Peptides against a protein of PDB entry 3S8F. Designs and how they scored, part 68

Target 1, 157 residues: chain A of PDB entry 3S8F
Amino acid sequence: VLTLFVAVPSLMTAFTVAASLEFAGRLRGGRGLFGWIRALPWDNPAFVAPVLGLLGFIPGGAGGIVNASFTLDYVVHNTAWVPGHFHLQVASLVTLTAMGSLYWLLPNLTGKPISDAQRRLGLAVVWLWFLGMMIMAVGLHWAGLLNVPRRAYIAQV
Target 2, 166 residues: chain B of PDB entry 3S8F
Amino acid sequence: DEHKAHKAILAYEKGWLAFSLAMLFVFIALIAYTLATHTAGVIPAGKLERVDPTTVRQEGPWADPAQAVVQTGPNQYTVYVLAFAFGYQPNPIEVPQGAEIVFKITSPDVIHGFHVEGTNINVEVLPGEVSTVRYTFKRPGEYRIICNQYCGLGHQNMFGTIVVKE

## One batch from the design tools (peptide; aimed at target 1 L33)

Design b2_p25_7_s3 (made by RFdiffusion4, then SolubleMPNN; its pose is not in this set)
Fold by OpenDDE base, seed 5:
Structure b2_p25_7_s3 (fold): chain B 157 residues (1-157), chain C 166 residues (1-166), chain A 25 residues (1-25)
Amino acid sequence: as target 1 above (157 residues)
Amino acid sequence: as target 2 above (166 residues)
Amino acid sequence: DLVLLVYNASVAMLLAGLLAIALIF
């Protein structure tokens, strides 16, 4: 019940952020149903990282609802599914948001702007991290559905 | 103009709110669909049964591992299993193929897991509570029991075996 | 084990990313 209670405000927040992004993209010249996405500052790792975190959080949030369901939880509880969910929530959203924050914070604190090379490297890092997290998460969820246990080094598949 | 921007934002917010509500219903529908298609494999939880973890080893149906398997019908058995630090009792658990097995599992010490490989048996075992799981083994052989709830230093080595006889 | 392979590959990618972040500043 508590998880479902938290899910509703979280969804509202997520879509509010999306609305803000759409507005920003349209202000930057984006048009059409999806053109605003392309107009967002994808060249800035401080922007890209949190956005990718949000994207990873979507399936994680859906999984949270599954985990909170009594009947569905029986299938996934204490399997590799659960770590998969955690990695989407913590290692995707939280970590990527932190990474994005650092790309802004550290240059500001040191007084040294990031070079173009560092910017490009940052983009590569963020995308690589996201890709790795998605692969891991899919693998863990899949393993969980195949009844691979959590907190054990043993797997049947 | 701030006012113009505000109105524009509101329009987008309304659209995304509508989308959010739609997605919420989609998620609920997906959950419902999953339940409808996979519920047949779910072992229903029984009524809450309590025991005293401080005496469960000394008296009652869990006290003697040699008496842990009880035939309750022509093709029905109840198995009283203890999960403890760090193992299972009895071990091995011997049951006939094709018989309906009711596992009554409890713990004398800390929380453990009872995950039987090759089956959908996967329950947490709490001291003071009895976990009830009903299962019929269709294939003979050995099924490993895994503890999937951290229970201490020996957790990773806590295994049991169910032997299904023809 | 395909699952383990995918897992290990993903971990390697994540570690590489983490290292790169550590070196960027």
Scores: peptide ipSAE 0.035, ipTM 0.733, DockQ to the pose 0.030
OpenDDE base, seeds 1, 2, 3, 4: peptide ipSAE 0.023, 0.028, 0.024, 0.026; ipTM 0.770, 0.748, 0.770, 0.763; seed 2 fails the geometry check

Design b2_p25_7_s4 (made by RFdiffusion4, then SolubleMPNN; failed a check: too like the target's own chain; its pose is not in this set)
Amino acid sequence: DLVLLVHQASVAMLLAGLLGIAQIF

Design b2_p25_8 (made by RFdiffusion4)
Pose (drawn by RFdiffusion4):
Structure b2_p25_8 (pose): chain A 157 residues (1-157), chain B 166 residues (1-166), chain P 25 residues (1-25)
Amino acid sequence: as target 1 above (157 residues)
Amino acid sequence: as target 2 above (166 residues)
Amino acid sequence: AFAVAVVVFVAGAVYFYVALSRELD
């Protein structure tokens, strides 16, 4: 029960952050129900990386609420589902957010500029990392529901 | 406009938070329902039941695997199961269909998992402790036990079998 | 019951998204 309550701050974060992004999209001229998304600075890796990380956090958090549901944990416990859940949370959102900091934080700390080419390369890196984490989350959640255990060298069997 | 967008955002946020809370409460009620049904039998016994891992293969209910299945009620069998590096004894565990099975599971060495494929049986096995879970097999046939806690280099091949007789 | 709860949750999320977007418009 208390774990389900720990989920409320992230459910609150989902709204406060989503409304903040929608407000920014509208300031930048976006209209429609989706125009506000397209009007956001998708050319800036520091923007893109946490946003993509937040998108993967939606299934990441959904799986965490399942794991927190006591008897439901007996379906997925120590299976590949669990790495599927935590790759979406830490290996995607937390890692992508830190990668995006290479693009505003590093210049601030070192004075070293980020070139146009380095910016585009950062875009590719955060997209490939995000997409790769999403594809693997699918493979691991599904294999987990099929009772494949975590922490196993299953290629040897 | 900022004042207006702000006001509207807070108003709808309050609504979302109430809805999100109502949804979490429904899940809590649904979990409480499972805890009142036979499906909750796979929840391990909360009572501590200590044993000695260094002598469990020499004395006590785990020393003779052929004697591991004991009828404890008219429709109940207790099964003493040893999960060790890297296997389970007895092998196979043979039980009748439709009977309640109380698995008492310990390990002489390291922590092992006990995950019965196709069931909700999924329990950690700790040396020095006895893990007790309950389940009734409704379908006869062969069930595979998977070790789902890393117990060393033999972990990926650590399996066992439960045969549910007709 | 869990499936139904999930469908209700998704429908609610869509409702809040659409309603808030129109209100901001």

Design b2_p25_8_s1 (made by RFdiffusion4, then SolubleMPNN; from b2_p25_8, 17 letters changed)
Fold by OpenDDE base, seed 4:
Structure b2_p25_8_s1 (fold): chain B 157 residues (1-157), chain C 166 residues (1-166), chain A 25 residues (1-25)
Amino acid sequence: as target 1 above (157 residues)
Amino acid sequence: as target 2 above (166 residues)
Amino acid sequence: ALAEALERFLAFLAAFGTELRKALE
């Protein structure tokens, strides 16, 4: 139960980032409760990638609370649930953040801006990656709840 | 300009922190729901029990697989199980239907898993530690035991069987 | 088997969505 207190600073960090996004969106002309979201630079893969990573991190973080709970962990421990959690936290957040960093870093290192074609390709890659990761993660969590074991090639289901 | 921006960000942070607090309650509710729907019959943590993994095969209740199933009371049994590289002992484990079974599981070598299909029995088995699991099999038949913790080259082939007799 | 798995998956998504909706209300 004490481990659950780790959720506090994590949530604080997450919502601080969200606050920064809202500020940025409003600076870009977004108004109202949700208008600032639309105003964010969704045409830039360097922006979209880490944001999608953050979106994947939300259910992953919620899963962290589950995994840290003694009684709930008994249900999900060493099942497909755990890999599902990993793919949200590492294969989504970390990987997409790395992708976003790359889309920013390469143009700066080479001194050449990315072409429109490269930009569009980057957007496609990031969104497809996110979609695939979400599908797989949901599937793994689902399988985990059905007691499919981790680290085994065979299962009852 | 920077001061103004920082003040604005702070205002948004306060709003989002309030939202975060609300979300905490949402998560608690979701946890409660999960407990109600998926965690019925969760086995509580047992008392810490330690054994010497270097002698567990030689002496004590795990030494003889023929004596692994011990009746401790009316319709109540204790089963002493070894998880080892790469299998389980005894195998099969034979228990009666409807009886309360207390599994005492340990390992003489490395960490293994003890996952019984069709049940909520799923524990890690550590050398030097005894895992205690209480379960009552309501249905007769065979239940496969799967190792879900990597334990070496033969991990993928490490299976056992529990036979529940009518 | 695949059809059954798909059905279970869809049912899970529906249930999850319903609970999420209720939680967010």
Scores: peptide ipSAE 0.014, ipTM 0.723, DockQ to the pose 0.045
OpenDDE base, seeds 1, 2, 3, 5: peptide ipSAE 0.005, 0.009, 0.013, 0.000; ipTM 0.728, 0.680, 0.729, 0.704

Design b2_p25_8_s2 (made by RFdiffusion4, then SolubleMPNN; from b2_p25_8, 18 letters changed; failed a check: too like the target's own chain)
Amino acid sequence: SLAEALEKLLAFLARFAEELRRALE

Design b2_p25_8_s3 (made by RFdiffusion4, then SolubleMPNN; from b2_p25_8, 17 letters changed)
Fold by OpenDDE base, seed 4:
Structure b2_p25_8_s3 (fold): chain B 157 residues (1-157), chain C 166 residues (1-166), chain A 25 residues (1-25)
Amino acid sequence: as target 1 above (157 residues)
Amino acid sequence: as target 2 above (166 residues)
Amino acid sequence: ALAEALALFAAALARFARELRETLE
């Protein structure tokens, strides 16, 4: 149980970002308990990508707590569950954050803004990526719970 | 005003930190609840036991595969298993149905996996350490052992068999 | 190979959906 307190810094980081989002949304005119979310710049792939990464990181973080549990880890260790967790943490959060960073960085480095078409394409890319990662992650976690081994080409089920 | 903005940010951070802490306790509570109500099938880890991987093939209980299965009591057996590149010894492992089996698994070379299909047996095997797993096979038949830790070029073909006899 | 993989994936998704539904019932 005490081992689970290792999750504190991660949670603090995650919810600090959430606090920043709330502040930003409220500055943009959002009001109420949830209105600030709608006020965020969902038309900017540089914003949407890392936020979607954060959304994927939520179940990944929960899984991290599971993986850190001695008894629960026995169930999931070296099964497809672990790659599922990684794809949420790395292939979703880190990758989408990198994508978002590029959508900001490249226009900044070139001195030219991205075209509207590029913006729309960027939005499509990050949303589709997120959707694909969620499907894949759910599948891997599900397979892991079915005792599908990690690093094997065959499984009983 | 930047100062006002800073104060506002701090207020939101405090709120979300409180929420974070609450969620932490929720997760702990959920895990505790799960452990309290769903403990069936959990195989506890044994005490840390060490062995010299350089001599494990020459001396000791793992040295002779013909003597790997040791009856320790009525309907109780200890099976000394080696996971190596690239297979398991003994192979097959023959045990009776309904017997309590204690697997003592180690490696003479690199880290391997010991994943028995159809069971919840799934442990890493480290050279120099002995993994201990206790299990009772209720159904007769063949159970495949899969290496789920990459161990080299032959990893994908590293399989063993447990034969449970009636 | 791709077609087979997609078919297997679709079947797996269908199974998952069924199992999820059964669990929720």
Scores: peptide ipSAE 0.025, ipTM 0.737, DockQ to the pose 0.022
OpenDDE base, seeds 1, 2, 3, 5: peptide ipSAE 0.007, 0.017, 0.017, 0.018; ipTM 0.739, 0.704, 0.740, 0.716

Design b2_p25_8_s4 (made by RFdiffusion4, then SolubleMPNN; from b2_p25_8, 17 letters changed)
Fold by OpenDDE base, seed 1:
Structure b2_p25_8_s4 (fold): chain B 157 residues (1-157), chain C 166 residues (1-166), chain A 25 residues (1-25)
Amino acid sequence: as target 1 above (157 residues)
Amino acid sequence: as target 2 above (166 residues)
Amino acid sequence: LLAEAVARWLAFLAAFAEDLRRALE
């Protein structure tokens, strides 16, 4: 009955995280409506990874509302739409957050900073992962809307 | 300078908090509105129909595939379908074009899927429960039934056919 | 193979965009 109520704390969290990012950007000298975004540490894979995960989580969360809706779930249930959804949630946010955590954790545990080459490689990995994940997610959602079944190797389309 | 910057940052934070709180109330209101006005859309319209999966093959409307298609009106049929490991019965399901078909689907063993290509029929089939789907086939031909719920080693090969006759 | 894969996905994205356009009309 109150299934969609779970979206409320999630959205509150999203807004709070956004506020935290703005705060951080402004502390780093960012000004204006969007200048704080540029001031964020985009050169650090430990930062970029989870932020990209958050970006993927937004459409995934919207999809969660769809999946939790009785009438709309009938359209998308057990289609390729569902894998598209959780790939945004798990393979994007969770995975990218784990990647970002690794980039922070290992240098701190070893006491050795990452080299510039390692940093650049990390950025490349994270961005490529995000790009690939977004492409796959779009494809899966699209296929789902075309009634491609989940867990089947054949489809009419 | 630092003090002024701090005050400015606090203003932005207050803005975000205010926005968050406002949206919280909006969402709560929308949820309340939905529950109050669309309860029928939240709760399934039909009563849950149950069957004994251990006896469904021996007695009842699913027991004989030859009797699975029952005419209930001039242009209305009920089709009693079993989804099992690993197939469907009857197979093929033969129905006339343009007739209103009520599918009554259940399983004697494990959970299966019932996805009919070319249609919006897509339901899970649970042992002990009867899934009811109403559909009218407008075009004659063969429609493939696909199991879209993992049901075991033969899941990927579990198919059925609906033949719609002119 | 990579180039082909990229080309296929670009084609799929284009097709999706067209479908979306049609749906929004």
Scores: peptide ipSAE 0.024, ipTM 0.759, DockQ to the pose 0.023
OpenDDE base, seeds 2, 3, 4, 5: peptide ipSAE 0.021, 0.022, 0.020, 0.020; ipTM 0.717, 0.743, 0.742, 0.725

## One batch from the design tools (peptide; aimed at target 2 T39)

Design b2_p26_1 (made by RFdiffusion4)
Pose (drawn by RFdiffusion4):
Structure b2_p26_1 (pose): chain A 157 residues (1-157), chain B 166 residues (1-166), chain P 26 residues (1-26)
Amino acid sequence: as target 1 above (157 residues)
Amino acid sequence: as target 2 above (166 residues)
Amino acid sequence: DLNLTLLWFFFLTTFVAVAFVFFFPL
């Protein structure tokens, strides 16, 4: 029960952050129900990386609420489902957010500029990392529901 | 406009938060339902039951695997199961279909998992402790036990079998 | 399997609800 309550701050974060992004999209001229998304600064890796991380957090958090549901945990406990869940949370959102900081924080700390080419390369890196985490989350959640255990060298069997 | 957008955002946020709370409460009620049904039998016994891992293969209910299945009620069997590096005894565990099975599971060495494929049986096995879970097999046949807690280099091949007789 | 059914129910309900509010806060 208390774990389900720990989920409320992230459910609140989902709204406060989503409304903040929508407000920014509207300031930048976006209209429609989706125009606000397209009008956001998708050429900036510091923007893109946390946003993509937040997108993967939706299934990441959904899996966490499942794991927190006591008897439901007996379906997925110590299976590949669990790495599927935590890759979406820490290996995607937390890691992508830190990667995006290479693009505003590093210049601030070192004075070293980020070139146009380095910016595009950062875009590719955060997209490939995000997409790779999403594909693996699918493989691991599914294999977990099929009772494949975590922490195993299953290629040797 | 900022004042307006702000007001509207807070108003709808309050709505979302109430909905999201109502959803979580429904899940809590649904979990409470499972805890009142026979499906909750796989929840391990909360009572501490200590044993000695260094002598469990020499004395006590785990010393003779052929004697591991004991009828404890008219439709009940207790099964003493040893999960060790890297296997389970007895092998196979043989039980009748439709009977309540109380698995008492310990380990002489390291922590092992006990995950019965196709069931909700999924319990950690700790040396020095007895893990007790309950389940009734409705379908006869062979069930595979998977070790789902890393117990060393033999972990990926650590399996066992439950045969549910007709 | 009751637990499996509830797992899908919880998972999809949470997923759809959060996705919806994330893309349509207003």

Design b2_p26_1_s1 (made by RFdiffusion4, then SolubleMPNN; from b2_p26_1, 14 letters changed)
Fold by OpenDDE base, seed 5:
Structure b2_p26_1_s1 (fold): chain B 157 residues (1-157), chain C 166 residues (1-166), chain A 26 residues (1-26)
Amino acid sequence: as target 1 above (157 residues)
Amino acid sequence: as target 2 above (166 residues)
Amino acid sequence: DLNLELLELVYNTSKDMVSLLFFQPL
């Protein structure tokens, strides 16, 4: 009950952020239902990181609802599914948001803009992190569905 | 200018909120679908039973491993299992193939896991509570019991075995 | 070439992750 209660405002918040992104994209010249996405500043790691975090959070959020279901939890509880969920929520959303925050914060604190090389490196880091996290998360969820236990170094598969 | 921007933002927010509500229903539908199609993996919980963890080793059905497997019917058995730091009792658990096995699992010390490989048996074992799981082993052989709940320094080595006899 | 290096990094990282997921204990 508590998890589902928290899920609703969290979902609303996520889509409010999406609304802000749409507005920003349209201000940057994006048109149409999805054209605004292309207009967003994908060349800025401070932007890309939290957005990727949010994207990773989508399946994680859905998984949260699954984990909160009494009946479905019998399938996934204490399996690799749970770490998969956590890595989407914490290691993806939270971590990428933190990374993005740093890419914004450090230049502002130092008063020096990041170099092009630093920007490119930042993008690489963020995208690689996201990719790795998605691979890991998918694998863990898959393993969980195959009944691989959590907190064990051995599995039936 | 600020007012115009504010109004625009509100318009987008309203749209996305509507989408959010729609997605909520989608998620509910997905849950319902999953429940309808994947119920075979669900082990229904039995009636909550309580036991004194401080005496469960000394008296009662869990006290003697030799008496842990009880035939309750022609093709039905009850197995009283203790999960403890760091193992299971009895070990091995010997049951016949094709029989309905009712596991009554509890702990004398801390919370443990009871995960039987090759099966959908996966429950937490709480001191003071009795976990009830029903399962019929269709294939003979050895099934490993794994603790999937951290229970201390020896957690990683906590294993048991169910031997299903032909 | 930065693109080549990046691609190599992505490849190696992905390969390692796959290896961890399928061939290493959790």
Scores: peptide ipSAE 0.034, ipTM 0.724, DockQ to the pose 0.022
OpenDDE base, seeds 1, 2, 3, 4: peptide ipSAE 0.015, 0.005, 0.017, 0.000; ipTM 0.751, 0.688, 0.752, 0.723; seed 1 fails the geometry check

Design b2_p26_1_s2 (made by RFdiffusion4, then SolubleMPNN; from b2_p26_1, 15 letters changed)
Fold by OpenDDE base, seed 4:
Structure b2_p26_1_s2 (fold): chain B 157 residues (1-157), chain C 166 residues (1-166), chain A 26 residues (1-26)
Amino acid sequence: as target 1 above (157 residues)
Amino acid sequence: as target 2 above (166 residues)
Amino acid sequence: NLNLELLELVYNTSRDFVLFALLFPL
């Protein structure tokens, strides 16, 4: 019971962030059900990176419930499933947030804005990172369900 | 202005909360589906059993690998397995096909894994605790035991074998 | 029993989220 309650702060944060994003998008002229999404600054890697991290965090959070479940944990524990979960939570959310933070922080610290070329490169980096991480994470979760062991270089399948 | 913004944000939060609750049911359904389709890997927890890891090699049922396989009834066996740095004993573990096997697994040193390929046996082995797993091998052959918990420099080579005899 | 375990899982998970929803405004 208490283990699942760990999700409470995370869900609260998720709702707040989502609401803030919608509000921001609507302030930027977005209208309708999806218009606010299109209005967000997708041309800024400092924005895109952490948002992509958040998107990856959603399935990772669901996996957290699985990992915390007594019965389901036996199915997935010490399998490739667990690294898959970690890569969604840490290597996606945390890493992309850090990347996004740098895209914001460095220009501010140096007083020099990033060039258009650097901006485009940054966008490419964060999108490719996200895509690669999603592919890897899906693969690891799938392998885990096939009982591929964690911390082993061999597997039955 | 701040009040209007706050009210707007609250409205959006309410919407997202509703959406999240809907998605929660989807996730629960997916979890249920996963459990239902992977039931072979679900084993109930056993009673907590403890052992002294400092003496487990010297005395008791784990001390002699030659006496590790104990017949407890008709077509029923208990196998006392030690996971240690870096291997398993007995090795190989020899059991008959179709028999109900109760594995009693513990460690004299550090935490190890006990993952048997081709089975749903996958447990961590803690010093001072006994892991109990019940399994019936329906097919004869060799089943590899893999340590899936890091236990030191030799972890990657820590393997065992269960030989199921026809 | 697998069905029982599944039921317990669904029940416990649902309960926890319901509790969360109830406590969310606090």
Scores: peptide ipSAE 0.027, ipTM 0.737, DockQ to the pose 0.076
OpenDDE base, seeds 1, 2, 3, 5: peptide ipSAE 0.013, 0.018, 0.014, 0.016; ipTM 0.744, 0.717, 0.731, 0.719; seed 3 fails the geometry check

Design b2_p26_1_s3 (made by RFdiffusion4, then SolubleMPNN; from b2_p26_1, 15 letters changed)
Fold by OpenDDE base, seed 3:
Structure b2_p26_1_s3 (fold): chain B 157 residues (1-157), chain C 166 residues (1-166), chain A 26 residues (1-26)
Amino acid sequence: as target 1 above (157 residues)
Amino acid sequence: as target 2 above (166 residues)
Amino acid sequence: NLLLELLELVFNTSYESVLAMFLFPL
């Protein structure tokens, strides 16, 4: 029970971000239970990137709880599961947030707006990155559950 | 109006926070139910066993690899294993099929891993601490020991072998 | 639930075990 209390601040942060997204979507004309999601600016890579990072962070956060649990960590510790968790946390959320920040920052610093072609390319990059990270993460978590060791170039499964 | 916007934001935040708290209580309730039904597996904490890493190679049960495998009962053995940079001793570890094996693993230098392929044996080995793992090999053959904790330049080549004899 | 079922089918890993790890972090 006490272990779950450690996750409370993280959950509060996650749901606060969700609240901000809902507010933004509703301000943009979204209505209903899910209509606000559709109303978000999915045509802007500076927005899409960190949001996709957040989506990847959800299973990563769940994995964090698993990794912090004494009995469950015994199963997954130093297996491919751990790199899978890292790729969701660092290579997805942090990296995509950095990418999104760059898509916003560079136009503002240079004073040159992003072209439509650059915008479309940015969207393609972000979505492909997310897809690749999800495939890799699923594979690593799967391998970890099959007891594939971490930090080894060989495995018998 | 900034005031209206602020109130709206607070309302959404309160809603999501309430949802978060509700989910927390649901999870706690589910955990409590699981514990109450005793269906959850609990790994009991082992006793902390200490050893001096500076003398473990010179004296004690880890000092002589030839004496590392000790029969403690009719079908029970204790194996004193050293994980070091960069290998294991004894190597190979020879044990009989079907016997209960208690591995007592420690390190004289840095932290290593002790991961036995084909088994659920996977522990970290800390200098100054003895890791204890119990396992019974049901199938004869060779089982590879892999170091899954980075321990230096030779980490990737640090392997051992357990030979289970019929 | 649907995603987990698909993962079980594709990777031959019990989605129930994965779900249990999330719901019962002891």
Scores: peptide ipSAE 0.031, ipTM 0.752, DockQ to the pose 0.068
OpenDDE base, seeds 1, 2, 4, 5: peptide ipSAE 0.007, 0.008, 0.021, 0.012; ipTM 0.720, 0.687, 0.744, 0.687

Design b2_p26_1_s4 (made by RFdiffusion4, then SolubleMPNN; from b2_p26_1, 14 letters changed)
Fold by OpenDDE base, seed 3:
Structure b2_p26_1_s4 (fold): chain B 157 residues (1-157), chain C 166 residues (1-166), chain A 26 residues (1-26)
Amino acid sequence: as target 1 above (157 residues)
Amino acid sequence: as target 2 above (166 residues)
Amino acid sequence: NLLLELLELVYTTSEEFVSGVFFFPL
């Protein structure tokens, strides 16, 4: 009866993160409703990676609410939909956050800054990862809605 | 300096939280509107039916696969299905086309899946519980049953067949 | 008993509605 009230703290957390991003962007000179987004450090893979993870987490979070619904879970449970949800939550948000943390941590621990080439490579890696994850996630969710079973190597569709 | 920064951060947080609260009220309003204009339906929880998994193979309706299909009416059948490591019984399950079929599914060992391709039948099967699914097959032919819940080393090969006869 | 059933109806329906709203964009 009150299960979905668990979503309230999660939403509050999400909006708090958004507030932090807006604050950071405005501190960097961004103005207007969306100008603060452009002002964020998109040239830093340590920043871009977790932000891309957050972007993937938005549909993933919505999917979490779906999976927690009695009637909707009946439709998607143990189908390819569920792996799609997991890849958005774990393989996107968690993994990209870990990647971003690594891009910050290694230079900091070793005292050696990353080269410009390494920075560009890092950006390419996280963007390609995000793109691939989004394609796969869409495919898995689509397959799930077509009743493709989870944990099976064969499907009618 | 630090105080000013802290105040600014709080202002943005308050703004976004206010937005979230506003959205919450919008959702509540939409729910209220829907309830006022549409029939609110109670999703009835099925009655929990329990069985002893340690004796289900020896006694009761699941004990003999030859007696698993029971006609309960002129065009109604109950099928008592066991999902086990690693298969289904009876296999195949033979039912008439157009008949209302009530599947009573349980497990003697571990949790399994019961996913019937070409249908909306997709349930988990727990030892000690009976899963009940109602379905009417409109098309004759073979329908594959797939285990979509990991149940051990032979999980990937755990299949069954429903044969719908004309 | 009646009150409990009504409360269950209201909250269950509300949860399913909210879930549907989030499902639509996906």
Scores: peptide ipSAE 0.057, ipTM 0.763, DockQ to the pose 0.054
OpenDDE base, seeds 1, 2, 4, 5: peptide ipSAE 0.014, 0.020, 0.017, 0.022; ipTM 0.747, 0.708, 0.727, 0.722

